# Ledger of designs, part 292: peptides against a protein of PDB entry 4N78

Target 1, 186 residues: chain A of PDB entry 4N78
Amino acid sequence: HFQVICRLLGYQGIAVVMEELLKVVKSLLQGTILQYVKTLMEVMPKICRLPRHEYGSPGILEFFHHQLKDIVEYAELKTVCFQNLREVGNAILFCLLIEQSLSLEEVCDLLHAAPFQNILPRVHVKEGERLDAKMKRLESKYAPLHLVPLIERLGTPQQIAIAREGDLLTKERLCCGLSMFEVILT
Target 2, 155 residues: chain B of PDB entry 4N78
Amino acid sequence: MAELQMLLEEEIPGGRRALFDSYTNLERVADYCENNYIQSADKQRALEETKAYTTQSLASVAYLINTLANNVLQMLDIQASQLRRMESSINHISQTVDIHKEKVARREIGILTTNKNTSRTHKIIAPANLERPVRYIRKPIDYTILDDIGHGVKW

## One batch from the design tools (peptide; made by RFdiffusion4, then SolubleMPNN)

Design b2_p28_2_s2 (from b2_p28_2, 15 letters changed)
Fold by OpenDDE base, seed 5:
Structure b2_p28_2_s2 (fold): chain B 186 residues (1-186), chain C 155 residues (1-155), chain A 28 residues (1-28)
Amino acid sequence: as target 1 above (186 residues)
Amino acid sequence: as target 2 above (155 residues)
Amino acid sequence: SSALQEILEQIKQVEEQVNKALEELGLL
């Protein structure tokens, strides 16, 4: 599903969606979640001392439960705040999955474009074949497919310019060195 | 353009007129031959003259038709070439627009991206000036990531 | 005379066909 979304939206659509998601996340974080956190900080017991080890793990848990009883019983925390946190989490996951899917699509595009851009795949040399000879054969095989040199030789100046720009755009993909997810986490 | 105009305005109309004139001349020749045959004491000679005139006239008409046809074909070829040039121009504009749109889209998404090689230092490095074309360090794309998804294109 | 008339008729038919073709091409 995410791959289909990436294909449908393209770079522009993905950018718009990501921007809107970031706005939503920001709004949730700075609005409702921040307000709840502030309220919780006000209600938090000023002195939450670690209970003495003598109470054991159950007693310590009960102690903390008692200290936080008012917070735990805060109905709005259980409903609205956790829902908003889920929404934020879902938005983050959505962004991650879109980025991953986009990266896969870009890699696929690069792979498909490679024969036309003088990018030769790493050839597995079987035992007994010289790597150099195989590479040379491969180069010779794909040389006629090199689009930019072909257009430079046969095309008009305008076609050459377009081909060069297209080649550049094909080579320059986000997956080569850019991450959206890191920006979202920031 | 000048050649096409000449074909449309001069050569083709001229060829049509010549063909029409040739037809009218053939009628006159026919009438002459008929009268000559009737009036001539030597019917065989008159018949041979008629055959000669008929052959000449037919050859002339055939030539005129062929010339006219060739001019029409030439006209069509010129028009087809013009259409192809227009198509090429439209395609060029379309491709230019598409490239521009793609560049804009990439700029927009680029604002939402950071370099993957961020050194471990959590220093929020200020977004490097958007204007510097992100030198895509051609890291060799590890295509092994695709090995799990697609039926391996058995080369 | 009949043969000549037939030839003239054929020429006329060709002329009509040429004219029709030219009309279809918008040249008339």
Scores: peptide ipSAE 0.031, ipTM 0.572, DockQ to the pose 0.005; fails the geometry check
Fold by OpenDDE base, seed 1:
Structure b2_p28_2_s2 (fold): chain B 186 residues (1-186), chain C 155 residues (1-155), chain A 28 residues (1-28)
Amino acid sequence: as target 1 above (186 residues)
Amino acid sequence: as target 2 above (155 residues)
Amino acid sequence: SSALQEILEQIKQVEEQVNKALEELGLL
């Protein structure tokens, strides 16, 4: 599903969706969630000492549960704040999944374009074959597929310009070193 | 443009008219030959004359048809070339627009991106000294303070 | 006379074919 979404939206559509999601997340964080957090901080016990390790994990959990019981039982916190937090979480997950799907599509595009862009696949040398000879054979095999040089030789100036721009756009992909998800996490 | 226009407006219509006129002329020639044969005392001479006129007429018609056909073919070739040029122009415009759109899109998404950072292993340092549990006197938390906060965000 | 008439008829047929072709091309 995410792959289909990425294909349909393209870079522009994805950018728009991501921007809107970020706005929503920001609004949630700076608005309702922040207010609840501030209020909770005001009502939080000023002295919350860590229980001794002697109580074990269950005892420690019970201790904290007991200290926070009133806060956890607050109906508004459960209904509004936790829902907003879930929405934020879902938005983050959505962004992650979109980025992953986009990266896969970009990698596929790069792989398909590689023969046309003078990018040769890594040659597996069998025992007894000279690497250099195999590379030369591959170069010769793929040389006719080099699109930009071909167009530069046979094309009009306008076609050459378009081919060069297209080649550049094909080579420059986000998956090569950029992450949207890291921006979301910061 | 001038050549195509000449073909469409002058040469092809002219060729068609000439072909039509040739038919009417052939009928006249035929009538003449028939009458000449009937009226002539020398039937052999009249027949030879008829053969000559027939041959000439056929040659003329063949020439007219060939000329017309060639002009039509030339017209079609010019039109085909024009269509190819138009197609090329449309494709060029389309590609230019697509590249432009893609550049814009990439700028937009680029604003939302940063370089991949490999190093962020955050070690959570647990505090070593767990302080002794102080007997917490539970004061009832008055949550009425939160009542004013929840109503504001109309989603 | 019969041979001449046959030739004229053949010419007429060719002219008709040419006219049909021109019509198909939108030149008529």
Scores: peptide ipSAE 0.029, ipTM 0.572, DockQ to the pose 0.005; fails the geometry check
Fold by OpenDDE base, seed 3:
Structure b2_p28_2_s2 (fold): chain B 186 residues (1-186), chain C 155 residues (1-155), chain A 28 residues (1-28)
Amino acid sequence: as target 1 above (186 residues)
Amino acid sequence: as target 2 above (155 residues)
Amino acid sequence: SSALQEILEQIKQVEEQVNKALEELGLL
């Protein structure tokens, strides 16, 4: 599903969606969530001692439940704050999945473009074959497919310029060194 | 351009008129030959003359048709060439626009990206000021980085 | 006379075809 979304939106659409999601996340974090966190900090018991291990896991849970009873019973926290946190979480997950899907698409594009850009696939040399000879054969095989040199030889100046720009755009992908998710986390 | 205009305005219309005139002339020649054959005491000579006129007339019509056809073909070739040039121009513009759109899109998304190779130095990279040209790291595409992306997401 | 008439008819047909073709090409 995310791959389809990436294909449909392209870079422009993804950028717009990501920007809007970031705005929403920022608004939620700085607004409602921050207010609830501040309120919770004020109401939090000053002395929440770690219950003694002697009470076991259930007793510890009951102890914390009793100490946080007023917080847990705060209906607005449960309904509004947790919903907003879910929205933030979903937005983050969405961004992550979009980035991953986009990266896969970009990789596929690079792989498809490779024969045309003088990028030879990593040749598994079978035992006994000289790597150099195999590489030369591959180079010779794919040499006619090198698009930019071909257009430079046969094309108009305008076509050459477009081919070079296209080649550059094909090579320059986000997956090669850029991450959107890191920006979202920051 | 001048050649196409000459073909459209002069040569082709002229050829059509000539062909029409030739047809009317053939009718006159036919009438003449018929009358000459009826009036001539030497029917063999009249027949030979008719044959000669017929051959000449047919040759002239064939020539006119051929000339007209060639002019039309030439006109079509010129028009086809013009269309190809126009198509090439449109394609060039289209490609230029597409490249531009792609560049804009990449800039926009690029603002939302950071370099992966930035060493985990927790420098809170201040939101890269909007104005920083997205340094497309012209690093040689290390496809090895791509190998790791494919294995992880069993989704 | 019959042969000549046939030739004239053939020429007329060719002219009509040429005219039709020219019309289709927008030259008329």
Scores: peptide ipSAE 0.031, ipTM 0.557, DockQ to the pose 0.005; fails the geometry check
Fold by OpenDDE base, seed 4:
Structure b2_p28_2_s2 (fold): chain B 186 residues (1-186), chain C 155 residues (1-155), chain A 28 residues (1-28)
Amino acid sequence: as target 1 above (186 residues)
Amino acid sequence: as target 2 above (155 residues)
Amino acid sequence: SSALQEILEQIKQVEEQVNKALEELGLL
């Protein structure tokens, strides 16, 4: 599904969706969640000392439950705040999945363009074949498909410019060194 | 442009008119030859004259048809060339627009991206020995690095 | 006379074909 979304939206559509999601996340974080956090901080016991380790994990948990009983019982926290946090989480996951799907599409595009861009596929060297000989054979096989050099030889200056720009755009992909998800996490 | 206009407005219409006139003239010649043959005391001479007129008329019509056909072909070639030029121009504009749109789209999405902190500062240990022209063995771009990212979510 | 008439008819047919072709090309 995310692959289809990526194909349908393209870079621009994805950017718009991601921007809107970021706005929503920001709004949720700075609005409702922040308000709940502030309220919780006001109700939070000012002195929550670490219980003695002698009580064990269950005892420590019970201690914190007792100290935070009023907070845990705050019904609005469970309904509204957790729902907003869930929405934020879903938005983050959506962004991650979109980025992953986009990366896959970009890789596919790169792979499909490779024969036309003088990018040789990984040579599976069978036993006994020289890597160099196989590479030379591949180079020879794909040499006629090198689009930019072909257009540079046969095309008009305008066509050459377009071909070079198209080649550059084809090569420059987000998956090569950019992450949207890191921006979302900041 | 002037040549195409001349073909469309003058040469082709003129050729058609000439062809029509030639046909009309052939009919007149035929009538004349028929009457001349009937009225002539020397039927053999009249027949030879008719044959001569017929041959001349047919040659004239053939010439007119050939000229007209050549003019039409020339017109079509010029038009085809113009269409090809127009198509090339449209394609160039379309490609330019598409590239521009793509650049804009990439800028927009690019704002939402940061460089992957390759924390692996693999110190590109510049190999110390500058000397030997390291034959750039174009290491095939290892796209397998991307294979690990894609395997997860069968969505 | 009959041969001449036949030739004229053939010429007429050719002219009609040419005219039809020109019409199809939008030149009429």
Scores: peptide ipSAE 0.028, ipTM 0.570, DockQ to the pose 0.005; fails the geometry check

Design b2_p28_2_s3 (from b2_p28_2, 16 letters changed)
Fold by OpenDDE base, seed 3:
Structure b2_p28_2_s3 (fold): chain B 186 residues (1-186), chain C 155 residues (1-155), chain A 28 residues (1-28)
Amino acid sequence: as target 1 above (186 residues)
Amino acid sequence: as target 2 above (155 residues)
Amino acid sequence: SSSLQAILQQIQQNEQLVNEQLEELGLL
């Protein structure tokens, strides 16, 4: 599904969606969540010592539940704050999945473009074959497909310019060295 | 352009008129030949004359048709060539616009990106028989162009 | 015969005109 979304939106659509999500996340974090966190910090028990290990996990949980009973029972915390946190979480996950899907699409595009861009596939050399001879054969095989040199030879100046720009745009992909998700996390 | 205009405005209409006139003339020739044959005492001579006129008239009409056809074909060829040139121009504009849109889109998304920290993957001691990576003559994709975009908003 | 000759002359003139047009077009 995310791959389809990436294909449908393209770079422009993805950028717009990401920007809006970032705005929403920022608004949620700086607004409601921050306010709740501040309020919670004020009402937090001053002395919440780690219960002794002797109580076991259930006893520790019950201890914390008792200490935080008033906070946990706060209706607004459950309804508004946790919902906003879920929204933030969903937004982050969405961004991650979009980036992953986009990266896959970009890799596929690069692979499809490779024969036209003088990018030879990794050749498995069988035992007994000279790597150099195999590479030369592959180079010769794909040489006619090199788009930019072909257009440079046969095309108009305008076509050459477009071909070069297209080649550049094809090669320059986010997956090669850029991450959106890292920006979202900061 | 001038040639096409000449074909459209002068040659083809002229050829059509000439052909029409020739048709009218053929009818007159036929009438003449019929009357001449009836009135002539020497039927053989009249027949030979009729044959000659018929042959000449048919040859002339055939020539006019051929010329007109060739002119029409030439006109169509010129028009087709013009259409192809127009198509090429439109395609060029379209491609230019698409490239521009793509560049804009990439700039916009680029603002939302940072350089992946290539963690130095510790040399996983590749076992000894590492097939020598085929020297990908990777023309180094100069990704430095993206270096200026990836300045993450230091919040 | 005079009328027929006139018609034939007109046909010949038309042929000549067409040839001139072809020459102008560089087809002859």
Scores: peptide ipSAE 0.017, ipTM 0.536, DockQ to the pose 0.004
Fold by OpenDDE base, seed 5:
Structure b2_p28_2_s3 (fold): chain B 186 residues (1-186), chain C 155 residues (1-155), chain A 28 residues (1-28)
Amino acid sequence: as target 1 above (186 residues)
Amino acid sequence: as target 2 above (155 residues)
Amino acid sequence: SSSLQAILQQIQQNEQLVNEQLEELGLL
């Protein structure tokens, strides 16, 4: 599904969606969640001492549960705050999955474009074949497919300019060195 | 353009007029041949003369038709070439617009990106200066990730 | 008669060209 979304939206659509998601996340974090956190900080026990080890793990848990009883029983925390946190989490996951899907699509595009851009795949040499000879054969095989040199030889100046720009746009992909997800996490 | 105009305004209309005039002239030739045959004491000679005039007249008409047809075909070829040039121009504009749109889209998404930190330390490096055109660092793409997706181009 | 002679002269002036065209048309 995410791959289909990436294909449908393209870079423009993904940018718009990501911007809107960032706005939503920011709004949730700075608005509702912040207000709940402030309220929780106000009602939080000022002194929560670690109970003595003598109470054991169950007793310690019960002690903390008792001290936090009012917070745990806060109905809005259970419903609205946790829901908003889930929404933020879902938004982050969505962004991650979109980026991953986009990266896969870009890699596929690069792979498909490679024969036309003088990018040869890593050749697995079988036993007994010389790597250099195989590479030369591949170079000669794919040389006629090199689009930019072909257009430079046969095309008009305008076509050459378009081909060069298109080649540049094809080679320059986000997956090569850019991450959107890292920006979302900041 | 000048050649097309000459074909449209002069050669083709001229050829049509010539063909029409030829038709009128052929009627006169026919009338002459008929009268000559009736009036001639030597009907065999008159018949042979009629055959000669008929052959010449048919040859003339065939030439006029062929010339006119070739001029029409030439006109159509010129028009087809003009249409192809227009199509090429439209395609060029379309491609230019598409490239521009793609560049804009990439700028827009680019502002939402940061350089992948290859360093183990997740130091939140300050967003790369917005102003630098996102120089895509040509890192060797590890194509092995595609091995699992089954869309492997069988080379 | 004078008009016919003028027409025939025009035909004769193009006789060679007409013959070449007829050959191309497969009529001769």
Scores: peptide ipSAE 0.018, ipTM 0.555, DockQ to the pose 0.004
Fold by OpenDDE base, seed 1:
Structure b2_p28_2_s3 (fold): chain B 186 residues (1-186), chain C 155 residues (1-155), chain A 28 residues (1-28)
Amino acid sequence: as target 1 above (186 residues)
Amino acid sequence: as target 2 above (155 residues)
Amino acid sequence: SSSLQAILQQIQQNEQLVNEQLEELGLL
């Protein structure tokens, strides 16, 4: 399902949805949920007060009933708070799953870009084939696709600079993408 | 993630149920104490017993509330941490998308550059001494490490 | 519904735990 959503929305659509979800979740956490937690913390010490002996049995009973009322009100507040927290949790999980799906798609895209960046795929050498010979064949096959060398040969100095910068950014980004996956998946 | 799930699905709902049950039980204790005080010939003893039950009952409820509150706070902390991680991740994704867009743009530029060169008959003499780009034998990023992690959640 | 006696017994069984929590709360 998340893969389908990712494909349907595309990168830009996913990013927008995730940003909006994060804003909503952040707003819930910092606003409503925090306020409920503070309220709950304020009510808790009141319940912990032992009735004073001076009130007699009727006074203690009235105090007890009052404490029970506060507990009910507290429980209702908790119920609302817990529902909001559940919604936040679901939103977070949704975002995480989308992020994972998107990240997988990005890795796939980077893999598709690899031939253009002089990144040779791992060659599975069958028994009896020389690794070097296969590597050489792959290099020769993908050599025309090397974007940076092509631009260096054919491009203006400005284009060469941009190409190098982008190649560098791409190389750095691949590392960032993998690191992100590792952090999310661990 | 497992801890958050346990809090959301087990600990917090369990705490809520326990609190509800405690409320019902406390109401029964209160009724007992009231009736005992009314019926007892020794009002002082009945009062002391009521005080004891009241104290114990309040303490029990306080414990349940405290436990539940702590679980909620823990859940909030986990969620806040997850949100921060997600925010960071979104930024990384956004950057990756930009890089991807840049890669696409570069493909387009590459195509445009090739098209321009096909029209210009001038032999760009590649200077002979192009320093062989140091074959950065990039250690192939072993993407197979991702294969083991993906097996878990059969959605 | 549990009997009042069962409820009281359950409360009493947790007395030690409750007292420990009261101490932690600074109420004892």
Scores: peptide ipSAE 0.019, ipTM 0.327, DockQ to the pose 0.007
Fold by OpenDDE base, seed 2:
Structure b2_p28_2_s3 (fold): chain B 186 residues (1-186), chain C 155 residues (1-155), chain A 28 residues (1-28)
Amino acid sequence: as target 1 above (186 residues)
Amino acid sequence: as target 2 above (155 residues)
Amino acid sequence: SSSLQAILQQIQQNEQLVNEQLEELGLL
C-alpha cells in the first residue's frame, strides 16, 4: 500500500503529505499534549523509586500502575491525551513507512537505470575466472547502452543538455544520503 | 516554405487542370480518329494513324499522372518533415518542463530531509544502586485544572 | 481543326519528354 502511495504521489505529493503531517504533529505536541504534560508533571509523585528487580516485569508494572492509578483513571487523559498521542504515533509511523517505501522505489529505479548509466553490477568471480577479464567483458557488453554518451554522439546540443540533466536527476536520489525521518524526530 | 507553397498553389492545381484538359482532349482525338476512319478510303492507314495517336495520348496521360504524383509526394515529404520538426520541438519543451517539475518537487521534499547521520548509539549504562522502597502515602489529586483544556470550538 | 492541331502538338511534346525520361532510365 505504501509503495502504491509513493508511486502515485511522487516527490511533490509526498512532500505535501509530510508537511501537513508535521504541522498536525506540531499542533498536537504544542497544544493539547503540552498542556497535559505540564499538568501531569505538577501532579506526578515527587518520589517514584524504582521497585526492586525481584518483583519482575509484571510486579514492576503493577507498582507503577499503582503509583499512577489516579492519573491513568482520569477520563480526559484516556479520551483526549492518549488519543492525541496515538495520532502522533500513527503520524510518525506513517512517515517512517513512507520513507522506507520511497527508499525502496528509489533503489529499484537506480537498479533499472544502472545499465544505462555506466554502473556495473558487482561481479562475483568464480574460482578460476580472471576478475579483470570479466569486468572488461561486462563493460564492453553494456557500453552500447550508455545513454548520455550515445546522445552526445548522435544528438543535438539541446538533446545532450536534456540527457545530462535527466541522467543527473536519475542518479540523485534521497536514498543516497538523505533522510526525512531524522528531521521528523528533531 | 516557398517550395511547398509553389506545390500547393501552382504545381499540383496546374497538374490537375492539365490532366482534366487531357481527358477532354482525348475525347476529341477519339472522335477525330473515328470520323477519319469512316471517311478515309485507306482504312489501314487510318487505323495506323489512330494507333499512333492512341499511343501518344496514353504516353501524355502517363506523363501528366507521373508528374502530378511526384509533386504530391514531394508535398507530402515536405509536410512530413515539418511535422517531425514540430514534434521534436514539442518533445524538447515537454522534457524541459518535466525536468523543471522534478527539480521543484525535489526542492520541496529536500526541505524535509537531512543528511543521514550514522550516529554511533552510545550504550546506556544502567545505574548500580538499588534503593529500598519507601511507602508512599497517596494524596488526592485535583484534576479540575484540566477541565478548561478540552472544551472544543463553541459555534 | 486548330484546336486539334494544338492538342496534337502538346501530345507530341509530351511524347518527346517521356522518351527522354525513358532514355535516362535505360528503358529505352
Scores: peptide ipSAE 0.019, ipTM 0.559, DockQ to the pose 0.004; fails the geometry check

